# Peptides against a protein of PDB entry 6D0Y, part 83

Target 1, 225 residues: chain A of PDB entry 6D0Y
Amino acid sequence: ETEDHLESLICKVGEKSACSLESNLEGLAGVLEADLPNYKSKILRLLCTVARLLPEKLTIYTTLVGLLNARNYNFGGEFVEAMIRQLKESLKANNYNEAVYLVRFLSDLVNCHVIAAPSMVAMFENFVSVTQEEDVPQVRRDWYVYAFLSSLPWVGKELYEKKDAEMDRIFANTESYLKRRQKTHVPMLQVWTADKPHPQEEYLDCLWAQIQKLKKDRWQERHIL

## One batch from the design tools (peptide; made by RFdiffusion4, then SolubleMPNN)

Design b2_p17_4_s1 (from b2_p17_4, 8 letters changed)
Fold by OpenDDE base, seed 2:
Structure b2_p17_4_s1 (fold): chain B 225 residues (1-225), chain A 17 residues (1-17)
Amino acid sequence: as target 1 above (225 residues)
Amino acid sequence: SMEKAREIAQQMLEEAR
């Protein structure tokens, strides 16, 4: 395969095809594996790029990396390292939108068996531990909680299956923080247009409620995004 | 504490090796 052709294949995976998505992903993983001896660096760069720049295909590319990791665990490791480096760079640059997306991506890599569940649990423990630190702005504490909670749709099931006790502790700490944090005066923004006004919840409280519901539903999403 | 975030990422990097 030419480099240009590889780029095309990687970028277009998951698009409408006569074959199933699973078949296409497996096929592409095989093609990429075969070309690693000649194009490892190029393939790595391409995968990192599309993973980062095409969030609408998050699960497609995490699955692809999962399949590729199963074939070549060394390459999978290199990919994870590259993504972690990108996360570090994003955090250093205060690019929190990119950073939170990368955390979600890494979370789904756990679901795809590229990253071990204990490692992700440790990461989330560290995230939530920031809420316990003194002299840290609340906006930063909120971001770590947001990054954690926002990632659970992709990895919550897996983490609770393997590390339920640790996850319960993280949840307890998160709940404690959410109760004690300063909240935006949401009541002032309530539009009382209906007899049963849907109270607008603060965004983290809302997210927490959604995650609690998801947990209650055994991490099964009812709506496809 | 941006350094804390970097430490977290660094820890993940070490575990990924």
Scores: peptide ipSAE 0.017, ipTM 0.560, DockQ to the pose 0.016
Fold by OpenDDE base, seed 5:
Formats: structure tokens, C-alpha cells, sequence
Structure b2_p17_4_s1 (fold): chain B 225 residues (1-225), chain A 17 residues (1-17)
């Protein structure tokens, strides 16, 4: 396979085909595995790029990485390391939208057996611990809480199955912070004419309510977040 | 749905082992 061909295959996976998505992903994983000895760096860069630029294919690429990780454990580790570096860079550059998406992507990698549940729990513990920092802007505290909560639709079920006690502690700390933080009245991008499906309220409080409902429903999706 | 996608992913990963 040439580099250009690999790029095409990676970018187009999940599109309409005569074969099933599962078959295509397995096939692509096999092709990529075979080419790792010669094109590991290129493949790694390509996967990182599409992960960042094609958010609509998040689950496709996390699944692909999961398949690759099963075939080559070292590659999976290198991919995670690369994504963590990207996360750090985005935070340093104050690209918070990219950063939160990367956290969500990493969260879904737990479902694909690429990242261990305890590791993700530790990351979220670190995020929520930012709320305890003194003499920092509230926007910093709010962002880490947002990053945590907004990622739970992708990984909450798995984390509670394996680390329920630790997750409860994180939730308690989050709730405590949300109660004491300053509320701001900025217009929401989505204006609700009625209380349904969601009441018009502060964005983090709204998200918290949605996540609490999701947790109550055992992480089965019944509402649009 | 995301849940369905996760289930598919898990099945695929189990088969790949």
C-alpha cells in the first residue's frame, strides 16, 4: 500500500459500501497492521488527524483503533500517547473545543479496550480536582467539569460497572462545586420556547441534570443531549 | 446510537482476540 492509498482508505472508512461496516473495519485493520512495519508513523499521524477532523466518525475510528490495539498492543499505546500530547497542546493553546472533543474521544477508547477504566477514572479525578484550586478563574474550573460531564455519555456505563465507588466520589465533588459556583446569565445558543425537552437554565446545571437522568437510566440513551 | 455502536465495537474486539 502507498501512503496516499492508506490515507484514502482511512478517510473513507464507514462510507457506503457493498460490505458491512464491521467487515470494512476488520479489513482495514488488517491492512493497517500489515503496513505498520513500514508506515507506522504515517498511520499514526493519519489516525490522529482523522480523529480530530472528522468528529462525525468518532465511534468508527475508536473502533478501528480498538481493532488495531488488539492486533498490536504497542501501537494502541502509542496512539493514546499521541492523543494525550494533542490534548495537552490544545489546552496550552486555549483550544478548549478541541480539547473537550479529545477527552470524549479518549473516553470512547475505554469501550474499545484501548484505555483501562481505572486510568480514565484517574483522569476524571484530576479534572474535578481543578475545582479545588484557589485563585484561578472560574472558567478554568467550569471547563474541566464540563469536559468530565460531557464525556460521560460515552463512558459512564463502563466506569460505573468497574469503579462505582470512585465515580460516586467524583460525582459528589462535582455536585458540591456546582452548588457553590457563581451562576452567569449568558444567552443560550438554543432557545427553548417551553420547559420541554429541557428547562432554560445555566448550561452546566442543565448538563448536570441531563447526566443525572442518564445515570438514573443506567446510562441508556433516552434523551438527546 | 452511541450505545449500539459501542456494542458493535465490543463484539468486533472480542472476535478479533
Amino acid sequence: as target 1 above (225 residues)
Amino acid sequence: SMEKAREIAQQMLEEAR
Scores: peptide ipSAE 0.019, ipTM 0.606, DockQ to the pose 0.039
Fold by OpenDDE base, seed 1:
Structure b2_p17_4_s1 (fold): chain B 225 residues (1-225), chain A 17 residues (1-17)
Amino acid sequence: as target 1 above (225 residues)
Amino acid sequence: SMEKAREIAQQMLEEAR
């Protein structure tokens, strides 16, 4: 009975309401905190589930977790641990789409003061260190670089504000890898202008260029709402 | 919108402290 009610509240947060989203999130955080003594495991599972299955509500749920973490630090830690376990399981199951999303989710948790910046830097250091592994498929190396780069829109600003030297090192290592990796030629439609055709870029090179531009723009997105 | 959402989230968290 109560479990069903909690599920409904968690799943429907951020939907049309007479109250502001901020008010609803604060209220829900309070409700969840109050019910933790009796329904901790259920609440934990529910939050993990919606975090994974409702990517359109990423910022809503990271914010909710942030608010709940502020109320109950121990629970916040347990949530992060659960998400890390889920990330590991996704990788083991070769579910790389879920895995990369989870990395983005964890990245945004830094902004919500749930994960410390040094911890996220350490994670990215571990990811980029895969590029130095020998006797592994390049696809593995490429994926971890992709996971790192594609998460920076969510956390790059915060990490450079607090760990600029470490981030520069990671960037240097990434750049070095991208220069030396084997590029696969895949025929695709080339974009062109009347004056000159634009060269085709490999997907990681393209992403790298985008991230470099984002960094140059002080991590402010111009075209994405 | 993503950056704005982060800003809002941070503000909410700061106010909650």
Scores: peptide ipSAE 0.018, ipTM 0.600, DockQ to the pose 0.038; fails the geometry check
Fold by OpenDDE base, seed 4:
Structure b2_p17_4_s1 (fold): chain B 225 residues (1-225), chain A 17 residues (1-17)
Amino acid sequence: as target 1 above (225 residues)
Amino acid sequence: SMEKAREIAQQMLEEAR
């Protein structure tokens, strides 16, 4: 069964092999491209599935999609559309863990030349604009800020290289929101470590500080977030 | 490293063009 074979190939890419990862990805891209005329829908579904269910292979599958997009731009577009639909469905289903991961996946697709930097900037502008919504739970506002900030390790460098002014505006709006939002942590809580005791920081404030440091370091990672 | 992964991905994509 050809469909089962395709599924196996897609699921197993990146595993230990006698060939390099690059060679395997190129080979798989070629196989998938050749089968698109007959199995486009199946391949699309498979790629969406592994993108969602195998987060440990994020960069493998974004790269694979990038290679496919380079070969067939229409397919790349359809894939992005499918992923965006899935993101919307995840949000509707209140599956926020999947949703945030999908945003990260989409973010990394910018690096793979599947999504244009301006498009990703527009998405993040939309996310941060949620902070301005009235009469909505703060958890909603916080989630979109989290989705934005937590995706920047994957795409911040590219976005600032191409859209620094727009990104700075988004950052300013984010900072403004973080300053005015309700903090839910108890200020009296402290984390005691063997090295040094320190006050417990609210999760978004902590993430913000990490991203600010990453930005200051010109998006060169020193530590894994 | 995410940076390394990005570099590899970009290189592969450039070569694939």
Scores: peptide ipSAE 0.017, ipTM 0.605, DockQ to the pose 0.038

Design b2_p17_4_s2 (from b2_p17_4, 8 letters changed)
Fold by OpenDDE base, seed 4:
Structure b2_p17_4_s2 (fold): chain B 225 residues (1-225), chain A 17 residues (1-17)
Amino acid sequence: as target 1 above (225 residues)
Amino acid sequence: SAAQAQEIAQQMLAEAE
């Protein structure tokens, strides 16, 4: 396989094919594994790039990485390290949209057996610990809480199955912060339905309420998110 | 749906293994 061919294969996976997506992913994982001795750096870079730039294929690429990790555990580790490095770079560059997406991607890697549940819990503990930092803007604290909460739809079930006590602690800390943080003062906009009016909520409070409901529903979504 | 995506990802891995 040539470098150009590898790029094409990686970018086009999940597109219309005579074969199933699962078979295509397994096949591609095999091809990539075979080429790692010669093109590890290129493959690593390509996977990181598509992970960042093609959010519509998030589950395709997390699954691909999961399959590849099963074949080559060391490469899986290197990929995670590269993604963490990219996350740090995004944060330093104030690219918050990319950063939050990367957190979601990493979260889904837990489901693909690439990242261990305890490691993800530790990451979220670190995020929520930012709320306890002194002399930092609230926007920083809010963002890390947002990154944590907005990632839970992808990994909350798995984390509570394996680390329920630790997750409860993180939730308690999050709740405490949300109660004490300053909220923006905007005129309340109410939307009236047939039965009752629904007030506009602050975005983090709204997200918290949604996640609490999701947790209560044992991480089973009733609506498409 | 994030939950659906999670399930799909897990299913794909299970089927491929």
Scores: peptide ipSAE 0.015, ipTM 0.580, DockQ to the pose 0.038
Fold by OpenDDE base, seed 3:
Structure b2_p17_4_s2 (fold): chain B 225 residues (1-225), chain A 17 residues (1-17)
Amino acid sequence: as target 1 above (225 residues)
Amino acid sequence: SAAQAQEIAQQMLAEAE
């Protein structure tokens, strides 16, 4: 059936093919656009599902959505809304691993011109504002900072190009929080060098240092991660 | 790499326009 065929096409995009990935994505976007009048809900559901369940294909599906958004702006909007709803549901269910992945996915959608930079900045402002909440576990505050920082490799360049002042403010608030938070210490986790063993750096401090370096390098990764 | 992925994505989108 046509529905089964669409599912197969969406799930298998990016796999080994005689054609280039670019050609396959363009072709699939065309097929999906043509079928939207009849199968919009099904296509939307399928894209949301594969976006969530196949993290190894993150950029494939963000690009596909970008292509579809260019062809059908309303569909792109509906997809973003669906992903935001899923993010909220994940947070409510304490599914933090899925939630942070969804934030990264949304971040890359900014690069695909599906989400506006100011909207993403506003989201990150909201995340970092959690650090100012009273009478909440530090793990909650830490997670939102982690979600923000860990998403910057995907969107930091774009956000600083368009909203540098706002981003600087977010960074200042983040730095302030990291200085005053209680650090977790795991004495048994140490890095051994030829010279001497030393304690392993706390994960958020480590991430912060990495992001600061990335920012200094103008958001260009020197090594393929 | 996120940066590499961004570049690829942008190229694909530019070619589609």
Scores: peptide ipSAE 0.015, ipTM 0.588, DockQ to the pose 0.038
Fold by OpenDDE base, seed 5:
Structure b2_p17_4_s2 (fold): chain B 225 residues (1-225), chain A 17 residues (1-17)
Amino acid sequence: as target 1 above (225 residues)
Amino acid sequence: SAAQAQEIAQQMLAEAE
């Protein structure tokens, strides 16, 4: 395959075809594996790019990376390292929207058996530990808590199945921080039902309540609308 | 849905293996 052809295949995966998505992803993983000896750097860059630029295809590309990791473990590791570097660069550049998305992407890679659950737990422990930093702006502490909580819909089930005690500790620390932090009350659009109302709350308190409910529901998301 | 996506991702991997 040529570089241009690989780019086309990677960008167009998940589009409507005569074959199932699973079949297409398996096929593409095979093609990419075969071309790694010649185009590893290009494929790595392409996958990182589409992961960042096409958030609507998050699960498609995490699954693709999962399939590729199963075929070539070393490449999977290199991909994760590249994504971690991107996360660090995003934080340095104050691109917090990209950074939080990358954390979600990495979280879903746990479901695809690319990142081990203990490694993700360690990352979240590091994030929540920022709440204990002294002489730093609250916005910094809040962002890391937000990054943690907003990623749990993608990985919370897996982490509690494998590391429940550690996750409980992280939750306890998070709850403690949320109780003592300064709150900013800004109106937000919320999804609610008459029988399960969501009161107007500060954005992190609101997210915390949603995650607590999700945890209680054993990480099964219920569609209201 | 993130939760649904999680399940789908796991199923796709299981079916492909």
Scores: peptide ipSAE 0.015, ipTM 0.582, DockQ to the pose 0.038
Fold by OpenDDE base, seed 2:
Structure b2_p17_4_s2 (fold): chain B 225 residues (1-225), chain A 17 residues (1-17)
Amino acid sequence: as target 1 above (225 residues)
Amino acid sequence: SAAQAQEIAQQMLAEAE
């Protein structure tokens, strides 16, 4: 059945091929577009599923969605909506690993012209605003900062090109929070590294430093974060 | 289309060998 073939094609895209990845993606986008009238829901579900289950193919599927969005804008919108719903569900289920990945995926969709830069900035503003919430666990605040910072390798360049002032504000708020947050777990980790010349750095501080360096390098990644 | 999907699928299968 065509449906089964579509599943196979979607799952296998980006694997070893005699053709270029770009050619394969373009071809697949065309096939999917043509079949949307009959299999929109299935295709939507498949794309959402592989996007979540195959993180190693993140850029492949964001690119595919980008190509498909260019062909069918409405479908692109529905896909984004589905991914946002999934993000919300992940958060409700306390599946923070999936949630952060979804944020990263959405971030890369900005590069693929599926999500507008201002929309992503607004999302990150909302995330960082959690640091200002009262009577919430710090772990919640930390996670949203982490989700923001850990997504910047995928979208920082585009966001600063389009919304530098807004991004600077978010960075300032982030920095302010990082300075005032409690770091009670750091001393415990230092017990294991007390005799080492380089003590273990707190994970958010470490990430912050890495992102600052990335920003300084104009968002050109020269090392794996 | 189904025809296009089949063609691409066949190509992918052939390349996987």
Scores: peptide ipSAE 0.017, ipTM 0.525, DockQ to the pose 0.380

Design b2_p17_4_s3 (from b2_p17_4, 8 letters changed)
Fold by OpenDDE base, seed 2:
Order: sequence, then C-alpha cells, then structure tokens
Structure b2_p17_4_s3 (fold): chain B 225 residues (1-225), chain A 17 residues (1-17)
Amino acid sequence: as target 1 above (225 residues)
Amino acid sequence: SMEEALKIAEQMLKEAK
C-alpha cells in the first residue's frame, strides 16, 4: 500500500460499504499490520490524527486500534503513548474540549483491550484526587471531575465489572466533592415540561445525575447523553 | 512497559497546571 492509499483507507473506514463494519475493520487492521514494518510512523501519525479530528468515528478508531493492538502489541503501546502526549499537550494549550475528548477516547480503548482497566481506574483516581488538592482553582477540580464523569459512558461498565470497589470509592469522593463545591449564586431556571417543572441543574450536578442513572441501568445507555 | 507508561502519564496529568 502507498502512503496515500493508507490515508484514504484509514480516513474512510466506517463509511457505507457492502461489507460489515467489523469485516472492514478486520481487513484494514490486516492491511495496516502488514505495512507496519515499512510505514509504522506514517500509520501511527494517521491514526492519531483521525482519532483526534474525527470524534464522530471514536468507536471506529478505538476498535481499529484494538484490532491492531491484538496483532501488534508494541504498536498499540506506541499509539497510547502518542495519545497521552497529545492529551498533555491539549491541557497545556488549554484546549479542554480536545482534552476531555481524548480522555473519552482513552476510556473506550479499555473496551478495546488496549488499556487495562486498572490503569484507567488509576487515571480516574488521579483525576478525582485533584478535588482534594489545596490551593488550586475550582475550575481545575471541576474539569477533572467532568473529564471523569463524561468518560464513564464509554468505560463505566468495564470498570465496574473489573474494579467495582475502587470505582465506588471514586464515586464517593466525587459525590462528596460535588456536594461541597461552590455553585453559582444565580437563581436556577426552571424548565417547564408537559409533565412537571424541573429545575435546571448545574452542569456537573446534571452530569452526575445522568451517570448515576446510567449506573443504575447497569451501564446500558438508552439515549445519547 | 505500557502499563508503567500509563502510570507515569496518569501522575503527570494530575500534576499538570
């Protein structure tokens, strides 16, 4: 495969095809694996790029990386390292939208058996531990909680299956923080629905409620959060 | 190892400004 062709294949994966997505991903993984000896750096760069720039294909590319990791463990590791570097760079650049997305991406890599569940739990423990740090802005604490909670739709099931006790501890710490954190003093708006009035919740409280519901539903998502 | 690298990264993220 030429480099241009590889780019095309990677960018277009998941698009309408006569074959199943699974078949296409397996096929592409095979092609990419075969080309790693010659084009590892190019493939790595391409995957990192599409992973970051095509969030609508998150699960497609995490799956692809999972397939590649199964074929070439070292490549999977290099990819994760690259994504971690990118996460750090995003944070340094105050690109928090990209940063949180990257956390979600890494979270889904757990489902794809690229990142071990204990490692992700440890990451989230570190995130939530920021809430316990002194002399840091609340916005920093809030962001890490947000990054944690907003990633759970992608990985909560796996983490609770593997590390339920640790996750419960993280949840307890998160809940404690949410109860004590400073909230806006602006009067809450009420959203009127046909059924009943509902106070508009603060975004983290709202997210927390959504995650609690998701957890209660055994991490079976019923709608897009 | 990959897992070790992740641990390092996790700690670095915690300490990030």
Scores: peptide ipSAE 0.032, ipTM 0.689, DockQ to the pose 0.018
Fold by OpenDDE base, seed 5:
Structure b2_p17_4_s3 (fold): chain B 225 residues (1-225), chain A 17 residues (1-17)
Amino acid sequence: as target 1 above (225 residues)
Amino acid sequence: SMEEALKIAEQMLKEAK
């Protein structure tokens, strides 16, 4: 495969096809594996790029990386390293939206057997430990809690199945922080439907309540009809 | 190993905070 053709294949994966998505991903993984000896760096860069720029295809690319990791374990490791470096760079650049998305992406890689559950737990422990830092802005503490909580829909089930005690500790620390933090009334432009005024909840408190409900429901999303 | 690499990366992230 030519370099340009690889780019096209990677960018267009998941589009409408006569074959199943799973079949297409397996096929692409095979093509990429075969080209790793000649184009490893290019493929790595392309996958990192599309992972960052196409958030609507998050699960497609995490699955693809999972398939590649199964074929080439070393490549999976290099990809994770690259994504962690990108996360670090995003934080340094104060690009918090990109950073939180990268955390979600890494979280879903646990489901794809690329990242071990204990490693993700350790990362989240590090995130929540920021709440204990002294003489730092609350916005910094809030962001790491947000990054943790907002990633749990993708990985909470797996982490509790394997590391329930450690996760409970993280949750306890999170709850403790949320109780003691200063709450600022930011008027969220919530579309008030005239019939059910939802009380204005602070965004982290709202997210916490949603995650608690999700946990109670054993991480199964209920279709709200 | 990938696990070891991830641990190193996590440590680097912690230091960057």
Scores: peptide ipSAE 0.030, ipTM 0.687, DockQ to the pose 0.018
Fold by OpenDDE base, seed 3:
Structure b2_p17_4_s3 (fold): chain B 225 residues (1-225), chain A 17 residues (1-17)
Amino acid sequence: as target 1 above (225 residues)
Amino acid sequence: SMEEALKIAEQMLKEAK
């Protein structure tokens, strides 16, 4: 494969095809594996780029990386390292939208068995530990809790299967923080909940309630209303 | 719903920039 052709293949995966998505992903993983000796750097850059720029294809690319990781563990590691670096850069730049997306992406990589569950638990422990920081804005504390909770639909089941005790501790700390934090009334929340007969619910409290229900329902998303 | 909560949160983060 030529370099330009690889770019086309990576960018267009998941588009309309006569073959199933699964078949296309497996085929592409095979092509990429075969071309790694000649185009590893290019493939790595391309995958990192599309992972960041095409959020609508999150599960497509996490699955692709999962398949490729199974074929080439070293490349999978390099990809994860690149994504972690990008997350750190986003956090340093206060680019919270990109950062939270990257956390979700990494979380789904755990689900795809690219990242080890203990590593993700450690990351979430670090996130929730921010709630204990002194002399920082609540928005910072809230964001890290949000990043944690909003990622659990992708990885909660896997983490509780492997690290239930650690996850329970994180949940306890999260709950404690949510009880003591100041709730902010936001006009946008009023617009979104205007059709509901119950009082406006704060976004983190709402997310927390949904995650608690998801946990109770064995992490099956179809149970979320 | 979770989807609604996530959308609200994401919008709030955009506005905080």
Scores: peptide ipSAE 0.012, ipTM 0.550, DockQ to the pose 0.017
Fold by OpenDDE base, seed 4:
Structure b2_p17_4_s3 (fold): chain B 225 residues (1-225), chain A 17 residues (1-17)
Amino acid sequence: as target 1 above (225 residues)
Amino acid sequence: SMEEALKIAEQMLKEAK
């Protein structure tokens, strides 16, 4: 495959085809593996780019990376390293929307057997540990909690299956922080639903409640958060 | 620092992969 063709293949994967998505991904993984000796750096950059720019294809590309990782373990490691580096750069650039998406992407890589569950737990421990740091703005603390919680729909089940005790500790620390943090006071507005009215809630408290419900439901989502 | 935490996480990711 030519370099230009590789770009096309990677960007267009998941589009309408006569074949199943799974078949297409497996085929593409094979093509990419074969071309790694010549185009490793390009393929790596392309995958990182589409991961960042095409969030609607998150699971497609995590699956693709999973397939590639199964074929070439070293490449999988290099990809993860590149994504972590990108996460660091996003944080340094104050691009928090990209950063949170990258955390979510990394989270789904756990499901694809690219990242080990203990490693992801360690990352989340680091995130939540920010809440314990002194002389740090609350907005920063809030963001890392948000990044953690907002990623759990993609990886919470797997992490609790393998690291339940550690996850419980993270949850306890998160809950403790949420109880003591400063909350923005907003006018008491009620949102009316067909079932019952509920008050407007602060965004992290709302997210926490949703994640708690998700956890109770054994991580089976009824709707996308 | 968070930077240090990320470095640690990165190392752990590489080792545990």
Scores: peptide ipSAE 0.035, ipTM 0.716, DockQ to the pose 0.017

